# Designs tried in a protein design run: peptides against a protein of PDB entry 3QIS. Part 99

Target 1, 334 residues: chain A of PDB entry 3QIS
Amino acid sequence: PSLELSRREFVFENVKFRQLQKEKFQISNNGQVPCHFSFIPKLNDSQYCKPWLRAEPFEGYLEPNETVDISLDVYVSKDSVTILNSGEDKIEDILVLHLDRGKDYFLTISGNYLPSCFGTSLEALCRMKRPIREVPVTKLIDLEEDSFLEKEKSLLQMVPLDEGASERPLQVPKEIWLLVDHLFKYACHQEDLFQTPGMQEELQQIIDCLDTSIPETIPGSNHSVAEALLIFLEALPEPVICYELYQRCLDSAYDPRICRQVISQLPRCHRNVFRYLMAFLRELLKFSEYNSVNANMIATLFTSLLLRPPPNLMARQTPSDRQRAIQFLLGFLL

## One batch from the design tools (peptide; made by RFdiffusion4, then SolubleMPNN)

Design b2_p14_4_s3 (from b2_p14_4, 5 letters changed)
Fold by OpenDDE base, seed 5:
Structure b2_p14_4_s3 (fold): chain B 334 residues (1-334), chain A 14 residues (1-14)
Amino acid sequence: as target 1 above (334 residues)
Amino acid sequence: MTSEELLEEAIASE
C-alpha cells in the first residue's frame, strides 16, 4: 500500500489561548489495494499528538484512487495554556501517519504561541504591572519560578519578605481588578448575569485586550465580561483556594469561624483575590431583584472554579464533597 | 462604594 500527501509541513502562526486554528491536507491512495491509515504515537509517547493538537479523521480506510481531507486543529485549552505560557511546551510536534503493512509518513507541526494572562499564576500576575505581552518571555519564566518559591515560603510561615526584594507586588492581579471593576460598575443590574453565556468573538476580544493593554473599559457585553472572569478563574494553574487547603475547606464547611481561619492561611495574593471576589459577589446579591442572581446559584457556579479538588482526587469527588464545597462558599456569600 | 473601596475593605478584613 502507498499514500500521496498534498502537504507535510504545517505552520501555525500567532497561536492564542482559546483561538482555534485549522490547517487541511489531502491523502490519496495511489496504490492498487485498499489501505488503512492511522495517526500513531511515537516510541516514547502515549498519544499521537500533543494536547493542543488534533487530527480529524485520525484513522480511516481508502480504496484505490480514493482521497480524504484531514484537518489539523490547534486549540489551546486551560489544560495546555500554563505550559505554553512558561515556554515549557511550544507549538512544535511531529505526527506519524501510519499505513497498515506500509510505511510511516511524518508531518511537521511548527509555529509560535502568544502568552496570555489566562493560565498564569496569581503570584506571577501580582508581580506583573504591565500587560503580559509587554513582558519578555525570559522575565515571565523568572516571575513564575520566584512566585513558586514565595508561595512555598508563605505556606511554610517562613521569614517576612526581605525589605530588599524589588517592587511591591500588586494586592490582586490587574486583570482581576479590571474584570471585577467593570462588572461592579456596569453589571449589577444586568438580568441573568452569570446565567447567560457570552459571545465567543467578544470573549476573544476581552482576552486579547487583557493580554495586550490596560483598558479604561473592557469591550463586549456584561455577559461576555462575566464569562471572561469565569474562564480566567478556571484557567488558573492553581485555583484561588490552593489545593493544599481543599480538604480543610470541606472539613470546615459547617463552621464559619474555621472557614475564615482556613482562608487566612492562603498565600497573600490568593487570599486577597478570594476576599475581593466574595465582597463583589455579596454586592451583586443585593441587586437580586434586578439581576436574578441568588446565593445558591453563585455558590454552585463559583465552587467548581475557586475550590477545585487536587488532580489526584478529581476522580474521587463524592456528591457529599461537592455539597460541602458549596456550603463552604455559602458561608462567605450570606 | 467604588470597586477600590470594595478591594480595600476586603483586604482590611484580616
Scores: peptide ipSAE 0.520, ipTM 0.949, DockQ to the pose 0.867
Fold by OpenDDE base, seed 2:
Structure b2_p14_4_s3 (fold): chain B 334 residues (1-334), chain A 14 residues (1-14)
Amino acid sequence: as target 1 above (334 residues)
Amino acid sequence: MTSEELLEEAIASE
């Protein structure tokens, strides 16, 4: 069996969070026998491609002189955004197109990723006074390392934040500030806020806007801005309530005093973001007659974002644990 | 109330 490939080198320029890119190529059976093709893992890999890449179809049969189009889809989800932002991973891969009883064909994937404030840690974002696209990638790595060290120091109560006036972290990420300020100004009377989905095009514009600028006004509908806040919170590598406090939040869910003590133990940035979000959501709830938003809906929605189970416990979350998590959050909304 | 005031109140709630 033999294949002819129309292309073997693929370049994905300016890959962004949640922006699908597609490159197509053709494979043709230039042999005299039917053949089966498949993308196969490289030696020691579990998957034929990195998590942000997909081939469609990834396998198939070709009759003699048959041609099939294969789509290479690049999509950075919340699951790949953090490792791409840090430069731990890159838009580079090698695909092995295997031909049964034939030879392997290598496809080279390359490109560049444009960092996003989505999927970046709260600590790193609190150090970023400029849009992330203005920050050199080398400095992003340093900011993440420094942020990790400060999170640890804060948790250990060991060192006061170095009060060097130029290096003082923001109280909250500017991106959260911009989203919440917009919603607070324009969305308190928005009917079905957080219940109506945003527009995908508007969401991409909002993400690009936050990554590249400090706008006076966020583009898009209030629904798109609200959904962008949800996406931001979902994409955080560490949730607003750190994984280390998850169980304590569940254990305290029926004691508002203990709940507040648990929140006080969050790293400063996480604590500020949590308190700011709760203050905003309490304000939004005052307009429930106009926006149809209620505390149970908000608590249910935001609990999954703010109070995520640690990865090792995700598969074990009980309905009781979820209810406790909701009750924990309700104690800050009521 | 501005969002600035809201943030300040939220942080000051130590």
Scores: peptide ipSAE 0.509, ipTM 0.948, DockQ to the pose 0.891
Fold by OpenDDE base, seed 3:
Structure b2_p14_4_s3 (fold): chain B 334 residues (1-334), chain A 14 residues (1-14)
Amino acid sequence: as target 1 above (334 residues)
Amino acid sequence: MTSEELLEEAIASE
């Protein structure tokens, strides 16, 4: 069997979080026999591509002189955003298009990623007084490393933030402040807030706005701004309640005093974000007659975002653990 | 109450 490929080199310029890009190429059976094609893993890889890449179709049959279009889809989800923001991964891959009883064809994927405040740590964002797109990539790496070290010091209740660090960190990320300030100002009376989905185009505009500017007003509907807050919290490399405290939150779920003591042990930025979100959500609940929002709905929604199980426990989360997690959060909403 | 006041109260709740 033999194939002709219309293209073998693909460049994905300006790849962004949650923005799908597609490049298409054709494969043609220029042989005299039917062939099966598939994308196959390289020798040391478990998958035929990186998590942010997909081929569609990834396998198929071609009759003699048949042609098929293959789409190469680049999509940065929450699962890839953090490693791309840090520069640990890049928009580079090699695909192996295999023919059964035939040759391998190599496809080169390249491009550039544009960093996002989505998928960046709360610690790093508290050190970013400017939009992430104004921060040099080298400085983003340093900010993540420094943020990890400061998180560990904060958890250990060690030395107050040295007054000699050239710039005092923000109390909360500016992105969280902007989202919550907008919702607090404009969305407290919004019917079905956090229940109605946002618009995908508006979500992209909000992400781009937060990545590139410090706006006076966030673009889009209140529903899109609300969903952008949920996406932001979901995309965090570590949830607002650090994985290390997850079990302690479940164990304390029915004692509001112990719950508050557990939260006091969070890193300063995580603690501030948690308390700020809880304060906002309590204010939102005062308007339940207008927004149809209740404490059980909010607790159920935000628990999955703020108090997610660590990766090693995720597959083992019991209904009892979920109920305890919800009860933990309810103690801050009521 | 502004969002700034809400943030200040939330932080001060130590």
Scores: peptide ipSAE 0.511, ipTM 0.948, DockQ to the pose 0.888
Fold by OpenDDE base, seed 1:
Structure b2_p14_4_s3 (fold): chain B 334 residues (1-334), chain A 14 residues (1-14)
Amino acid sequence: as target 1 above (334 residues)
Amino acid sequence: MTSEELLEEAIASE
């Protein structure tokens, strides 16, 4: 069996968070026998491609002289955004198109990723006084490393924050401030806030706006700005409530005093973001007659974003754990 | 209340 491929090299320029790109190619059976094709893992890989890449179809049969179009889809989700932002991963892969009882065909995937404030740590963003697209990638790596070290020092209570006004971290990420400021100014009376989805085009504009500028006004509807806040919180590599405090939040869920003590143990950036979000959400709840927002809805929605189980416990989350997590958050909304 | 005041209150209150 043999195949002819219309293309073997693919370049995905300016790949962005949540923006789908597609490249297509044709394969044709130029042999005299039916053939089965499949994308197969390389020797050291569990998957035929990186998490941000997909082939469609990834397998199939071709009769003699039959042709099929294959789509190569590049999509950076929350699961790939952090490693791409840091440059730990890149828009580079090699696909192995296997032909049963035939040869392998190698496809080269290349491109460039444009960093996003989405999927960047709260600590790094607190040090980032300019839009992420203005920050050299080398400096993003340094900011993540320094942020990790300062988080660890903060948790260990070892080092006072450097008093130098120029190097002082922001109290909260500017991106969180911009999103919450917009919602606080314009969305408190928005009917069905956090219940109506945003527009995908507006979400992309908001992401691009936050990645490239410090806007006076965020573009898009209040629903799109609200959803962008949810996407931001979901994409955080470390949730607003750090994984190390997860179990303590569940254990304290019915004691408001212990809940506050648990939050006080968060790293400064995480603690400030948590308190700011809770203050905003309490303010939003005062307008429940206009926005249809209630504490149970908000607690249910934000608990999955703010109080995520550690990756090792995700598969073990019980309905009781979820209820405790909701109850923990309710103690800050009421 | 501004968002700045809301942030300052949230940081100062606990």
Scores: peptide ipSAE 0.517, ipTM 0.949, DockQ to the pose 0.867

Design b2_p14_4_s4 (from b2_p14_4, 5 letters changed)
Fold by OpenDDE base, seed 2:
Structure b2_p14_4_s4 (fold): chain B 334 residues (1-334), chain A 14 residues (1-14)
Amino acid sequence: as target 1 above (334 residues)
Amino acid sequence: MTSEELLEKAIAEE
């Protein structure tokens, strides 16, 4: 069996969070026998490609002189965004197109990723006074390392040694500020806020806007801005309530005093973001007659975002744990 | 109330 490939090198320029890119190529059976093709893992890999890449179709049959188009789809989800932002992973891969009883054909995937404030830590974002696209990649690495160290110091109740670090961190990420400020100004009377989905095109514009600028006004509908806030919170590598405090939040869910004490133990940036979001949501709830928003809806929605189970416990989350998590947030909304 | 005032108030609950 033999295949002819129209292309073997693929370049994905300017890959962005949630922006699908597609490159197509053709494979042709130039042999005289039917062929089965499949993308196969490399020797040490469990998957035929990295999580941000897929081939469609990934396998198939070709009769003699038959031709099929294969799509290579690059899509950076919340699951890949953090490792791409840090430069731990890159838009590079090698695909192995295997032909049964035939040869392996290697496809080279390359490109560049454009960092996003989505999927970046709250600590790092509090240190970024400029849009992330203005920050040198080398400095992004340093900011993540420093942010990790500051989180660990905060959790250990260690006094920061470097009071002399020349740049005071922001109280909250400017991106959260911009989203919440917009919603607070323009969306308090928006009917069905957080219930109506945003537009995908507007969401991409909002993401690009936050990654590249400090806008006076966020583009798009209030629904798109509201959904962008949800996406931002979902994409955080560490949720607003750190994983280390998850169980304590559940255990305290019916004691508002203990709940506040648990929140006080968050790293400063996480604590500020939590308090700011709760303050905003309490203001939004005052306009429930206009926006159709209620505390139970908001608590249910934001619980999955703010109070995520640690990855090792996610598969074991009970309905009781979910109810406790909702109750924990309700204590800050009422 | 501005969003600045909202943020300041939320942080001042320390």
Scores: peptide ipSAE 0.509, ipTM 0.946, DockQ to the pose 0.868
Fold by OpenDDE base, seed 3:
Structure b2_p14_4_s4 (fold): chain B 334 residues (1-334), chain A 14 residues (1-14)
Amino acid sequence: as target 1 above (334 residues)
Amino acid sequence: MTSEELLEKAIAEE
């Protein structure tokens, strides 16, 4: 069997979080026999591609002189955004198109990623006074490393961050401030807030806006701004309630005093974001007659975002653990 | 109450 490929080199320029890019190529059976093709893992890889890449179709049959279009889809989800923001991973891969009883054909994937405030740590964002696209990539790496070290110090010592660092961190990320300030100003009377999905185009505009500017007004509907807040919280590498405190939150869920003590042990930026979000959500609940928002709905929604089980416990989350997690948040909403 | 006042209050609840 033999294949002809219309292209073997693919460049994905300016890849962004949640923005799908597609490149297409054709494969043709220029042989005299039917052939089966598949994308196969390289030596030592478990998958044929990186998590942000897919081929469609990834396998198939071709009759003699048949041609098929293959789409290479690049999509940075929450699962890849953090490692791309840090530069730990890059828009580079090699695909192996295997022909059964034939040859391997190598495809080169390259490109560049544009960093996002989505998938960046709360600690790094509190140090980032400018939009992420104005920050040199080298400085983003340093900010994430420094942020990790300061998180650990804050958890261990409860010592205020030494004010001697040349730039005082923000109390909360500017991105969280902008999203919550917008919702607080304009969305308190919005019917079905957090229940109606946003528009995908508006979500992309909001992400691009937060990555590139400090707007006076966030673009899009209140529903899109609300969903952008949810996406932001979901994309955090470390949830607003750090994984280290997850079990303690569950264990304290029915004691509001212990719940507050657990929250006081969060890193300053995480604690401030948590308290700010809870304060906002309590204000939103005062307008329940207008926005149809209730404490149980909000607690259920935000629990999965703010109080995520550690990766090692995700597969073991019981209905009881989920109910305790919801009860923990309810103690801050009521 | 502004969102600034909301943030300040939320942070001051130490």
Scores: peptide ipSAE 0.517, ipTM 0.947, DockQ to the pose 0.886
Fold by OpenDDE base, seed 1:
Structure b2_p14_4_s4 (fold): chain B 334 residues (1-334), chain A 14 residues (1-14)
Amino acid sequence: as target 1 above (334 residues)
Amino acid sequence: MTSEELLEKAIAEE
């Protein structure tokens, strides 16, 4: 069997979080026999491509002189955004298009990623006084490393913050402040807030706005700003309640005093974000007659975002664990 | 109450 490929090199410029890009190419059976094609893993890989890449179709049959279009889709989800922000991963891959009983054809994927405040740690964002697109990528790496070390120091209750030399971190990320400030000012009376989805175009504008500027006003509807807050919280590499405290939150869920003590053990940035969000949500609940928002709905929604099970426990989360997690948040909303 | 006041209150109360 033999194939002809219309293109073998693909460049995805200015890849952004949640923005789908597509490149297409054709494969043609220039042989005299039917052929089966498939994208196959490289020797050391479990998948035929990186998590942010997909081929469609990824396999198929071609009759002699048949041609098929293949789409290469680049999409940075919450699962890939953090490693791309840090530069640990890049918009580079090699696809192996295999013919059954035939040859391998190599496709080169390249491009550049534009960093996002979405998928960046709370600690790094608290040190980031400028939009992420103004921060050199090398400095983003340093900020993540420094953030990890300070988180560990904070968890160990070690040395007081040396007051002197480093610029004081923000109390909360500016991006969280901007989102919550907007919602607090403009969305408290918004009917079906957090229940109506935002517009995808508006969500992209909000993300781009937060990545590139410190706006006076966030663009888009209140629903889009509300969903952008949910997306931000979902994309965090570590949830607002650190994984180390997850089980203690569940165990304390029915004791409001112990719940507050568990939250007090969060790293300063995480603790401040948690308290700020809970304060905002309590204010939002005062307008329940206008916005149709209730504590059970909010607790259910935000529990999956703020109090995520550690990756090793995700597959084992019981309905009882979910109910305890919801009850934990309810103790801060009521 | 501003969002700044909300933040300050949230940080100070606990």
Scores: peptide ipSAE 0.523, ipTM 0.948, DockQ to the pose 0.842
Fold by OpenDDE base, seed 5:
Structure b2_p14_4_s4 (fold): chain B 334 residues (1-334), chain A 14 residues (1-14)
Amino acid sequence: as target 1 above (334 residues)
Amino acid sequence: MTSEELLEKAIAEE
């Protein structure tokens, strides 16, 4: 069996978070026998491609002189955004198109990724006074490393860090500030806030706006700005409530005093973001007659975003654990 | 109340 490929080199320029890109090519059976094709893992890989790449179809059968179109889809989700922001991973891969009883065909994937404030740590963002696209990639790496070291120090040392020569971090990320300030000013009377989905085009404009500028006003509808806040919280590499405190939040869920003591042990930036979000959501609940928002809906929605189980426990989350997590958050909304 | 006042209050009360 043999195949002819219309293209073997693919370049994906300016790849962004949640922006789908597609490249297509044709494969043709130029042999005299039927053939089965499949994308296969490389010798040391478990998958045929990186998490941000997909081939469609990934397998198939071709009669003699038959031709099929294959789509290569590049999509950076929350699962790939953090490692691409840090430069730990890149828009580079090699696909192996295997032909049964035939040869392998190699496809080269290349391109560039544009960093996002989505999928960046709260600690790193509190050190970024400028939009992430204005920050040199080398400085992003240094800010993430320094942020990890300060998180560890803040968990180990109840000692105020000496005000060394480093610029004072922001109290909260400017991106969280901009999103919450917009919603607080313009969305408190918005019917079905956090219940109506945003528009995909507006979400992309909001992401690009926050990555490239410090706007006076966020573009898009209140629903799109509200969904952008949810996407931001979901994309955090470390949840607003750090994984180390997850079990203690569940254990304290029915004691409001212990709940506050658990939150006080968060790193400063995480604690400030949590308190700011809870203060905003309590203000939003005062307008429930206008916005149809209630405490149970908000607690259910935000609990999955703010209080995520550690990766090792994700598969074991019980209905009781979910109810305790919701009850923990309700104690800050009521 | 501004969002600044809301943030300052949220950081100061707990």
Scores: peptide ipSAE 0.524, ipTM 0.948, DockQ to the pose 0.868

